# Designs tried in a protein design run: peptides against a protein of PDB entry 4DOW. Part 2

Target 1, 157 residues: chain A of PDB entry 4DOW
Amino acid sequence: TFSWVGRPLPNRKQFQQMYREICMKINDGSEIHIKVGQFVLIQGEDNKKPYVAKLIELFQNGAEVPPKKCARVQWFVRFLEIPVSKRHLLGRSPPAQEIFWYDCSDWDNKINVETIIGPVQVVALAPEEVIPVDQKSEETLFVKLSWNKKDFAPLPP

## One batch from the design tools (peptide; made by RFdiffusion4, then SolubleMPNN; aimed at target 1 Q43 Y51 I117; its pose is not in this set)

Design b2_p24_6_s2
Fold by OpenDDE base, seed 5:
Structure b2_p24_6_s2 (fold): chain B 157 residues (1-157), chain A 24 residues (1-24)
Amino acid sequence: as target 1 above (157 residues)
Amino acid sequence: SFERLERTPELEKEIKKILDSFNK
């Protein structure tokens, strides 16, 4: 269950209400608040690891029937989402925790918040920094590079 | 379940409309 937190932001669009925060109710009855700027895991197809995304906007879409709680996101990709033929361009074998900033605009970046599994910690690192591989870091994802379907590159400014 | 979709000209138009409304 998802519910908006706080008052809607000023907006002149009749069918759109923007928010900064949403509340996710978990099975044990506890609640998690997710804010714009945080990172989330999004449920994909079965037997696939969840997608990773950064929330850039939260909004109620009244133009849909029924109205939907939505988000705009910046996509990240896991290494295994990179085409096999291009994985060698990285020049190394990345740890499982490494993700890449998706530097393309060809994907729809609107999601329904109901697809969100939960928040996830994503840490940006400099190229020379080592990604921790200990047990405590298993739940944290790390990003050093972007992927634009052609090559890996430093993160966008 | 969710699948990332490719943007189409129609989708881009809708996105632009929504974003423009936010920036008014």
Scores: peptide ipSAE 0.147, ipTM 0.698, DockQ to the pose 0.047
OpenDDE base, seeds 1, 2, 3, 4: peptide ipSAE 0.068, 0.102, 0.080, 0.050; ipTM 0.530, 0.614, 0.436, 0.401; seed 1 fails the geometry check

Design b2_p24_6_s4
Fold by OpenDDE base, seed 2:
Structure b2_p24_6_s4 (fold): chain B 157 residues (1-157), chain A 24 residues (1-24)
Amino acid sequence: as target 1 above (157 residues)
Amino acid sequence: SFERLPLTPELEKEIKKIEESFNK
């Protein structure tokens, strides 16, 4: 169950209510608050693994009946999602924790908030920084570069 | 909708842990 937290942001669109924060109620009854700017795991489609995304906007689409709670996201991709013929462009073998900023507009970046599994930690690093392998970072994902379907590019923190 | 490929075994395990902790 998802519910909006706080008042709608100013300058709302005609059929959209913009918000900064949403509350997700999980099975044990506890609540998790997720804000714009945080990173989340998104449920994949049938037989697809979860996606990683950054929340850019939270909004209710009032044009639908009933209104839908939605999010606009920035997608990330895993190295294995890069075509085999292009993987050499990275010039190195990335660790499993590395993801890439998807710098392309061919993917729909609007989701239903009900597809959000939960928050995930994503840390931006400079290209020269080492991805830690300690226990506290085991579930942390790291991003250094963007991928635009043609090449990789640096993404400073 | 778009095609997404499977995770590495190592990353899949970590994501599974996260999913379980935030099950709804």
Scores: peptide ipSAE 0.037, ipTM 0.647, DockQ to the pose 0.042
OpenDDE base, seeds 1, 3, 4, 5: peptide ipSAE 0.026, 0.028, 0.030, 0.024; ipTM 0.623, 0.489, 0.571, 0.465; seed 1 fails the geometry check

## One batch from the design tools (peptide; made by RFdiffusion4, then SolubleMPNN; aimed at target 1 E114 I116; its pose is not in this set)

Design b2_p25_1_s3
Fold by OpenDDE base, seed 1:
Structure b2_p25_1_s3 (fold): chain B 157 residues (1-157), chain A 25 residues (1-25)
Amino acid sequence: as target 1 above (157 residues)
Amino acid sequence: MEEEAKKFAEKMKEIEKKVAKKLAE
């Protein structure tokens, strides 16, 4: 279950109440607080692997009946989500922990918070920095580049 | 208070690790 934390933020958008933080209650009864700016895993379609996203906005959509708790996100893509025919453009075989900033607008960036599986740590690295592949970093994802469906590029400034 | 913060951080790390495993599967 999900519940808002704190008071709504001031905004000019009608029928939307914006929040900074949401509380996620997991199966064991514990609670996890997730804030705007943090990274989360989003449920995949048809038993597919989860998506990675950065939370940009948390809001309640009052235009819907009943009102829904939603989020606006910045998507990331895993290497295996990139078309096979274009993977060679990376010029290297990335570690499993590497993800890419999705620099396209074709994906709907609005989600229901109920699709959030949980938080995940994402670390941005410079292109020349080495992605550690060891037990100490197995819980961390790393991003070095963006993907715009045509080519890889440095991360957006 | 600091110890509680550390415990919470460790808990979060454990959760993230579990979730990451699902991503890797």
Scores: peptide ipSAE 0.067, ipTM 0.651, DockQ to the pose 0.023
OpenDDE base, seeds 2, 3, 4, 5: peptide ipSAE 0.063, 0.061, 0.063, 0.049; ipTM 0.661, 0.647, 0.651, 0.643

Design b2_p25_2_s3
Fold by OpenDDE base, seed 2:
Structure b2_p25_2_s3 (fold): chain B 157 residues (1-157), chain A 25 residues (1-25)
Amino acid sequence: as target 1 above (157 residues)
Amino acid sequence: SNTQDEEELKKRYEELLKQLEKLRE
């Protein structure tokens, strides 16, 4: 179950109410608040790992009946989601914790909040920084580079 | 604080999600 937290933000979009925060109620009855700017796992396709995304906007889509709770996201890609023929361009074998900023517009960046599995920690690192391999880091994903379907590049500013 | 409790809950849930991710492989 998802519910809005706080009052809608002032905006002039006719069919969109913007929010800063949403509450996710999980199976044990506990609640997790997720805010714009945080990272989440999104339900993947059948038998595939969840997608990773950063929340850019939280909004209610009033153009639908009934209104839908939606989010606009910045997608990240896993190394295994990159075509096999292009993986060599990285020049190294990344650890399982590394993800890449998806720098393309061909993916729909609007999702239903019901596809959110839960929050995840993502840390940006400089290319020269080493991904830590301690127990605390096992739950953390790391991003160093972007992927634009052609090549890897430094992260956007 | 409430923020600390939420962060702890987040970490616990993230660990669970990690485990679930492994199961989805």
Scores: peptide ipSAE 0.072, ipTM 0.632, DockQ to the pose 0.019
OpenDDE base, seeds 1, 3, 4, 5: peptide ipSAE 0.041, 0.030, 0.055, 0.109; ipTM 0.560, 0.601, 0.634, 0.678; seeds 4, 5 fail the geometry check

Design b2_p25_4_s1
Fold by OpenDDE base, seed 5:
Structure b2_p25_4_s1 (fold): chain B 157 residues (1-157), chain A 25 residues (1-25)
Amino acid sequence: as target 1 above (157 residues)
Amino acid sequence: MEKVREEMRKEIPKELVEELLERRK
């Protein structure tokens, strides 16, 4: 279950209440708080293949009945989500921990918070920085480049 | 197809995903 944390942020958008933080209640009764700016795993078509996203906005959509708890996200893509015919453009075989900033507008960036699986750590690296492969960093994802369906490029500002 | 699925799952720490899924209420 998901519930808002704190008071709605001041905004002038009709039918929307914006928040900075949401609470995810888990099976043992404990709670995980997720804030705007954090990275999360989002449920895909298969539970074993979640998407990676950065939370940009948290809002309740009052235009719907009943109101929906939603988020606006910045998507990331895994290497194997990139078409086979274009993977060679990377020029290297990326480690499993590498993801790419999705620099396209063709994906709907609004999600239901119910699709959030949980938080995940994402670290931005310079192209020359080495992605660590040690056990203690195994749970961390790393991003160096963006993907815009045409080519790989340095991360946007 | 199974090979592709397995490789895709490796791109995100499997244990992390499974743990989060199991904890989700």
Scores: peptide ipSAE 0.219, ipTM 0.719, DockQ to the pose 0.049
OpenDDE base, seeds 1, 2, 3, 4: peptide ipSAE 0.025, 0.028, 0.024, 0.024; ipTM 0.567, 0.544, 0.588, 0.605; seed 2 fails the geometry check

Design b2_p25_4_s2
Fold by OpenDDE base, seed 1:
Structure b2_p25_4_s2 (fold): chain B 157 residues (1-157), chain A 25 residues (1-25)
Amino acid sequence: as target 1 above (157 residues)
Amino acid sequence: RKKVFEERRKEIPKELVEELLERRK
């Protein structure tokens, strides 16, 4: 169950009410609050593993009937999602925890909040920084570069 | 080289995914 936290933000967009935070009620009755700017796991299609995304907007879409709780996201891509023929462009074997900022607009960036599995930790690193691969950071994903379907590039600010 | 590399990669920690899925009703 998802519910908005706080009052709608000032917004001039018709049929949309924007929020800063949403509450996800889980099975034990506790609540997980997710804010704009945080990272989440999104349900994959069929047998696909969960997607990784950064929340950039939370909004109720009044253009739909009935209104839907939605989010706009910045997608990340896992190394294994990159075409085999292009993986060599990285020039290294990335650790399992590395993901890439998806720098393309061909993916729909609007999702239903119902597809959110939960929050996940994503840490941005400079190229010279080493991705820690240890038991303590196993649940954390790391991003250094963007992927635009043609090549890898420095991470956007 | 490619085969070994791909087989060892974890896209998302399995334990984390399982934990999060268990939290959902």
Scores: peptide ipSAE 0.060, ipTM 0.602, DockQ to the pose 0.041
OpenDDE base, seeds 2, 3, 4, 5: peptide ipSAE 0.060, 0.049, 0.019, 0.051; ipTM 0.603, 0.630, 0.493, 0.575

Design b2_p25_7_s4
Fold by OpenDDE base, seed 5:
Structure b2_p25_7_s4 (fold): chain B 157 residues (1-157), chain A 25 residues (1-25)
Amino acid sequence: as target 1 above (157 residues)
Amino acid sequence: EPTYVPKESLKTKEEMIEELLKSRE
């Protein structure tokens, strides 16, 4: 289950209540707090790896019946989510831990918070920095480049 | 308050991926 943490933020948008933090209750009864600005794993298709996203906004959408707890996100893409015909543009075989900043506006960036699997650590690296492949960093994802459906590019400073 | 939503943004990420998968099958 998901519940809001704290008071709603000042907001001029009708039918939307914005929040800074949400609480996710896990099966064992423990709770995880997720804040705007953090990275999360989003439920994918069956037999597919979860999607990766950065939380931009947390809000309750009162225009829906019943009201939904939602988030606006910045999407990332895994290498295997990129079309096969375009993968050669990277010029290398990335490790499984590498993700790419999705620099397009063609995807709906609104999600239901119930699709959140949990938080994940994402670290930005310079192109020359090596991605750790050891077990200590196995759960950490790394981003060096953006993908705009046409080519890869360095992250904007 | 009101934000422009491009027509191309009407699809979810999952829907976009599904379309890509269908196009290559």
Scores: peptide ipSAE 0.017, ipTM 0.460, DockQ to the pose 0.094
OpenDDE base, seeds 1, 2, 3, 4: peptide ipSAE 0.018, 0.015, 0.017, 0.019; ipTM 0.505, 0.408, 0.503, 0.501; seeds 1, 3, 4 fail the geometry check

## One batch from the design tools (peptide; made by RFdiffusion4, then SolubleMPNN; aimed at target 1 E81; its pose is not in this set)

Design b2_p26_1_s3
Fold by OpenDDE base, seed 4:
Structure b2_p26_1_s3 (fold): chain B 157 residues (1-157), chain A 26 residues (1-26)
Amino acid sequence: as target 1 above (157 residues)
Amino acid sequence: SAALEEARKAAEESAKKLEEARKARE
């Protein structure tokens, strides 16, 4: 169950109410609050790792019946999501924790909040920085580069 | 679905662990 936290933000978009924060209620009664700017895991296909995204906007789409709670996201891509034929372009074998900024517009960046699994920690690193891999950081994801379906590049500004 | 709920629970636990880990690294 998802519910908005706080009042809608002032905006001029018709049929859209924007929010800063959403609350995810889980079965045990606990709540997870997720804010714009945070990173989340998005439900993928069966037997696949969840997608990673940064929340850019949280909004209710009033044009739909019933209104849907939605988010606009910046996608990240896992190394294994990159076509096998292109993986060599990285020039190294990345750790499992490394993700890449998806620098393409071909993916729909609008999602239903119902697909959100939960928050995830994503840390941006300089290319020369080593990704720490320990038990405490196993679930932390790291991003150094972008992927634009053609090549890897430094992170966009 | 049940699978999604389990994933959400796991994510919550993970988030807490990650936050603790973050604090420990600082």
Scores: peptide ipSAE 0.046, ipTM 0.573, DockQ to the pose 0.023
OpenDDE base, seeds 1, 2, 3, 5: peptide ipSAE 0.038, 0.030, 0.027, 0.025; ipTM 0.595, 0.568, 0.575, 0.566; seeds 2, 3, 5 fail the geometry check

Design b2_p26_2_s4
Fold by OpenDDE base, seed 4:
Structure b2_p26_2_s4 (fold): chain B 157 residues (1-157), chain A 26 residues (1-26)
Amino acid sequence: as target 1 above (157 residues)
Amino acid sequence: MEEIEKYQKELEEAKKKNKELLEEAE
């Protein structure tokens, strides 16, 4: 279950209540708080790895019936989500922990918060920085580049 | 300090869960 944390933020959007934080109750009864600006894993299709996204907005959409708890996100893509024909453009074999900033607008950036699996740590690195491959960082994802469906590029500012 | 500790614990648990989920998805 998901519940809002704190009071709604002032906003000019009709039928929307914006929040900074949401509480996620998981199966064991524990609670995880997720904030705007943090990164999350989003439920993928069956037998596929979860999607990775940065939370940009948390809002209750009152225009929907019934109202839904939603988020706007910045998508990231895993290397395996990139078409096979384009993967060579990276010029290297990325580690499993590497993700790419999705620099396209063709994907809907609105999600239902119920699709959130949980928070994940994403660290931005300079191109020359090495992605650590140790047990402590196995759960951490790293981003160096963007992907715009045509080529890889440096991260947007 | 308590809030930070709680958050850190939650984060670690989430990371562990995420790792397990990622492994199961492969």
Scores: peptide ipSAE 0.048, ipTM 0.590, DockQ to the pose 0.025
OpenDDE base, seeds 1, 2, 3, 5: peptide ipSAE 0.025, 0.040, 0.026, 0.026; ipTM 0.577, 0.599, 0.560, 0.584

Design b2_p26_7_s1
Fold by OpenDDE base, seed 1:
Structure b2_p26_7_s1 (fold): chain B 157 residues (1-157), chain A 26 residues (1-26)
Amino acid sequence: as target 1 above (157 residues)
Amino acid sequence: EAEKRRKELEEKRKKFLEELEKNETE
């Protein structure tokens, strides 16, 4: 179950009410609060690793009937989602914890909040920094580069 | 509903990332 936290933010969109925070109630009765700017795991393919995204906007979509709780996200991609023919451009074998900032505007960046599994920690690193691989950081994902469907590049500002 | 939304998202990703099922080779 998802519910909005706080009052809607002022905006000029006629059929959208924007929010800063959403509450996710899980099966054990506990609640997880997720805010704009945080990173989340999103339900992926069956038996596949979940998708990763950064929340950039939370909104009630009143244009739909019934209204839906939605989010606009910045997508990340995993190495195995990159075309095989382009993987060599990385020049290395990335660890399992590395993800890439998707630097394209062609991708639909709207999701239903119902697809959110929960929050996740994503740490940005400089290209020369080594990704730590230990038990304490097993749940943490790391991003060093962007992917724009043509090449890998430094992270955007 | 949740499964429907998941499937829709999956299809979009496959389209934009050029057939994920063919690229998932370790």
Scores: peptide ipSAE 0.248, ipTM 0.724, DockQ to the pose 0.275
OpenDDE base, seeds 2, 3, 4, 5: peptide ipSAE 0.153, 0.158, 0.153, 0.158; ipTM 0.715, 0.720, 0.680, 0.720

Design b2_p26_8_s1
Fold by OpenDDE base, seed 3:
Structure b2_p26_8_s1 (fold): chain B 157 residues (1-157), chain A 26 residues (1-26)
Amino acid sequence: as target 1 above (157 residues)
Amino acid sequence: EEEFKKKLEEALKNYDLAKAKELVDK
């Protein structure tokens, strides 16, 4: 269950009410608050790891009946989400914790908040920095590069 | 490295792609 936290932000969009924060009620009754700017895990297909995204906007879509709680996101991709034929372009074997800034517009960046599994920590690293794989950082994801379906590169322009 | 990391994270937080690119290309 998801519910808005706080009052809607002033905006000029006719069919959208924007918010800064949303509350996610977990099965055990506990609540997790997620804010714009945070990183989240989005439910994936069966037997696949969740997608990773950064929340850019939280809004209620009034154009739908009934209105839907939505988010606009910046997608990240896991290495295994990259086509096998292109993975060699990285030139190395990344750890499982590495993700890449998705620099493409082909993916719909609008999601239903109900697809959010929960928050996740994402840390940016310099190219020369080593991604830690110890127990302390096992739940943390790391980003060094972008992926634009053509090549790995610095972050998008 | 630490300075770069912090600046890049800040740029990513602010969704400032131009700044992020500048930092990476620098």
Scores: peptide ipSAE 0.014, ipTM 0.342, DockQ to the pose 0.023
OpenDDE base, seeds 1, 2, 4, 5: peptide ipSAE 0.019, 0.013, 0.018, 0.012; ipTM 0.555, 0.346, 0.512, 0.339; seeds 1, 2, 4 fail the geometry check

## One batch from the design tools (peptide; aimed at target 1 W75)

Design b2_p27_2_s1 (made by RFdiffusion4, then SolubleMPNN; its pose is not in this set)
Fold by OpenDDE base, seed 4:
Structure b2_p27_2_s1 (fold): chain B 157 residues (1-157), chain A 27 residues (1-27)
Amino acid sequence: as target 1 above (157 residues)
Amino acid sequence: DYYEKLKKEREEALKKAEKKAEEEKKK
């Protein structure tokens, strides 16, 4: 279950209440707080790895009945989501921990918070920085580049 | 188009996840 933390942020959007933080209650009764700006894993297909996204907005959409707790996200893509014909453009075989900033606006970036599995650590690295692939960092994802459906590029500023 | 398919796949996956979450919430 998800619940808002704190008071709504000032906004001009009718029927929308924005928040800075949301509380996720896990099955064991523990609670995890997730804030705007953090990264999350989002439920995908059962046989696939979860999606990765950065939370850019948390809001309740009051225009819907019942109101939905939503998030606006910046999507990341995994290497395997990139077309086979384009993967060679990376020029290397990325580790499983590497994700790419999806630099396109053609995808809907609104999600239901109920699709969130939990927070995840995503570390932005410069191209020259080595992605540590060890047992201690297996839970951490790394991003060096963006993908714009045409080519890989340096991360947005 | 590959990206159209990918987009649709993502949308469908998310929709399915929402339904699953709702079902689990009812249990």
Scores: peptide ipSAE 0.623, ipTM 0.928, DockQ to the pose 0.915
OpenDDE base, seeds 1, 2, 3, 5: peptide ipSAE 0.621, 0.621, 0.621, 0.622; ipTM 0.928, 0.928, 0.927, 0.928

Design b2_p27_2_s3 (made by RFdiffusion4, then SolubleMPNN; its pose is not in this set)
Fold by OpenDDE base, seed 4:
Structure b2_p27_2_s3 (fold): chain B 157 residues (1-157), chain A 27 residues (1-27)
Amino acid sequence: as target 1 above (157 residues)
Amino acid sequence: SYYEELKKKRLEALKKAEKKAEEKKKE
């Protein structure tokens, strides 16, 4: 289950209450707090790896009945989500830990927080920096480039 | 198109996840 942490932030949007932090209660009763700006794993397709996203906003959407706990996210894509015909544009075989900033606005970036599996560490790297592939860092994802459906590019500032 | 399909798949996955979460809450 998910619950808001703290009081709503100042917001001009009617029917929406914005928050900085949300609490995720796990099956064992433990709680994980996730804040805006952090990265999360989101339930993906069956037999597929979870989606990865950066939390941009956390908000209660009161316009919906019942009210919905939502997040606005910046999507990432995995290499395997890139069309086969375009993968060569990377010029290398990325490690499994590499994800790409999805630099398009054609995807809905609103999600239900209940789709969140949990937080994940995403580290932005410069092009010259090496992506660690050791087991100690296997839980960490790395992003070096963006993907805009046409080509790879340096990360947005 | 490929990207339209990806979009649909993502949306479907999310919707499925939402439903699954709701079902778990009912248990």
Scores: peptide ipSAE 0.616, ipTM 0.923, DockQ to the pose 0.942
OpenDDE base, seeds 1, 2, 3, 5: peptide ipSAE 0.611, 0.612, 0.613, 0.612; ipTM 0.921, 0.921, 0.922, 0.921; seed 1 fails the geometry check

Design b2_p27_2_s4 (made by RFdiffusion4, then SolubleMPNN; its pose is not in this set)
Fold by OpenDDE base, seed 1:
Structure b2_p27_2_s4 (fold): chain B 157 residues (1-157), chain A 27 residues (1-27)
Amino acid sequence: as target 1 above (157 residues)
Amino acid sequence: SYYEEEKKRREEALKKAEEEARKKAAE
């Protein structure tokens, strides 16, 4: 289950209440707090790895009946989500932990918070930095480049 | 196109996830 943490942020949107933090209650009864600006894993296709996204906004959409707890996200893509014909543009074989900033606006960036599996650590690296791949950092994802459906590019600021 | 199909797959996956979450919450 998900519940808002703190008071709503001031905004001018009549049917939307914005928040900075949400609480996720997991099966063992413990709670995980997720804040705007953090990264999350989102339920993906069957037998595939979950999607990765950065939380940009947390809001309750009161225009819907019943109201829904939603998030606006910045999508990332895994290497395997890039078309086979374009993968060669990377010029290297990336480790499984590498993800790419999706630099396109063609995808809906609003999600239901119920699709969130949990938080994940994403570390931004400079192009020259080596991605550390070991057992201790297996849960950590790394981003060095963006993908805009045409080519790879340096990360946006 | 590939991108249109990818978009569709993502949207469907998210929709399914929402439905499953709703069902689980109702239990």
Scores: peptide ipSAE 0.589, ipTM 0.916, DockQ to the pose 0.903
OpenDDE base, seeds 2, 3, 4, 5: peptide ipSAE 0.589, 0.588, 0.591, 0.588; ipTM 0.915, 0.915, 0.916, 0.915; seeds 3, 4 fail the geometry check

Design b2_p27_6 (made by RFdiffusion4)
Pose (drawn by RFdiffusion4):
Structure b2_p27_6 (pose): chain A 157 residues (1-157), chain P 27 residues (1-27)
Amino acid sequence: as target 1 above (157 residues)
Amino acid sequence: AETEEKELEEEIEKREEEREAADEAAE
C-alpha cells in the first residue's frame, strides 16, 4: 500500500496534487521511499517481465473519483517489446539486463501507483561500456540506447 | 485483497489495450 510523503509540490495542474516522493509498504513490513527520477518495475501481464519506467511525476489525481495515486513515466522497453523484424537493427544480442529508452509519444504515460512492483536501479552506460556481468547477480538494468519505433539511437539529453 | 487484485488486473488490461490500439493506429 502507498502513502504520500509530506507536502505536495507547488501546484502545476488543476485537480492534481504533485509529490516528489511516495512511500511504499511491503509485506516484509518495511517502508520504502520511491522518488520522482527513480525507476520502477511496473506489473504487466502475468507471463512477462515487468515494464520498466522512469518516474517523471507522482500525483494525486482529483479527476478520478474516487481519487487515485498516479505516476507519469518515461517508458523503457525491453528487447522483446521491439518488433522482431526490427531487432537486427541493433546489430548485436543485448543481455537481459539491457533495456532501451523509449522515445515515442504514442503510448500513454500515466499509471496507477498500485501497478508499481517496486524500485529498480537503472544505469546509463556509454555505448562502448560493457555491462557487468559483474556479481551481486545484479538486479540492475542498463541503458545505452533509445528505440523510436524505427531505429536504435543515442540517449536523449 | 480480492478487490485490489481485480483492480490491478483491470489497470493492466486497460494499459495493454491502449498500447495495442496505439500500435494498430501507427501501422

Design b2_p27_8_s3 (made by RFdiffusion4, then SolubleMPNN; its pose is not in this set)
Fold by OpenDDE base, seed 1:
Structure b2_p27_8_s3 (fold): chain B 157 residues (1-157), chain A 27 residues (1-27)
Amino acid sequence: as target 1 above (157 residues)
Amino acid sequence: SELEKFIKERDEKLEKEIKKIDEEAAK
């Protein structure tokens, strides 16, 4: 279950109450707090691997009946989510921990918070930096480049 | 944690799949 933390933020948008933080209750009874600006794993389709996203906004969508808890996100893509025909453009074999900033607007950036699996650590690296692959860093994802469906490019600000 | 286990498993599977793709491309 998900519940809002704190008071709604002031905004001019009718039917949308914005928040900075949401609380996720997991099966063991513990609570995980997720804030705007953090990275999360999003449930994949069927047997597909989960998606990776950065939370940009948390809001209750009052335009829907009943109101739904939603988020606006910045998507990341994994190497295997990139079309096979274009993977060669990377020029290297990436480690499993590497993800790419998705620099496109063709994906819906709004999600239901119920699709959030949990938080994940994402670290930005310079292109010349080596992605560390060890047992201690297996839970950490790394981003060096963006992907715009045409080519790889330096990370946006 | 359960989340860490999930992430680890995901990454391991992803790595295996990438390796397979690379091997196939090298043939």
Scores: peptide ipSAE 0.040, ipTM 0.426, DockQ to the pose 0.054
OpenDDE base, seeds 2, 3, 4, 5: peptide ipSAE 0.019, 0.028, 0.025, 0.026; ipTM 0.462, 0.428, 0.417, 0.378; seed 3 fails the geometry check

## One batch from the design tools (peptide; aimed at target 1 W75)

Design b2_p28_5_s2 (made by RFdiffusion4, then SolubleMPNN; its pose is not in this set)
Fold by OpenDDE base, seed 2:
Structure b2_p28_5_s2 (fold): chain B 157 residues (1-157), chain A 28 residues (1-28)
Amino acid sequence: as target 1 above (157 residues)
Amino acid sequence: EPNAVQKELAKKAEEAEKRLEELLKELE
């Protein structure tokens, strides 16, 4: 169950009410507050790992019937989501914890908040920095590079 | 309080991802 936290932000969008924060109620009755700017896991397809995204906007879409709680996101991709024929362009075998900034607009960046599994920690690293493999870092994802369907590149500013 | 809950959820999600990773390796 998802519910808005706080009052809607002022905006000029006719059919959208924007928010800074949303509350996610989980099975045990506890509540998790998720804010714009945080990273989340999004429900994946069958037999696929969850997607990773950064929340850019939270809004209720009044143009839909019925109105839905939505988010705009910046997508990240896992190495296994990159086509096999292009993986060699990385020049190394990345650890499972590495993700890449998806620098393309071909993916719909609007999601329903109901697809959010929960928050996740994402840490940006310089290309020369080593990804930690200790137990404390097992729940953390790391990003060094972007992927634009053609090649890997440094992270955008 | 919120931080603790978030951490627990993230941990559970990561564990689920590990299980899916194994399945994906088998499908490749």
Scores: peptide ipSAE 0.024, ipTM 0.581, DockQ to the pose 0.018
OpenDDE base, seeds 1, 3, 4, 5: peptide ipSAE 0.024, 0.022, 0.022, 0.023; ipTM 0.579, 0.572, 0.533, 0.513

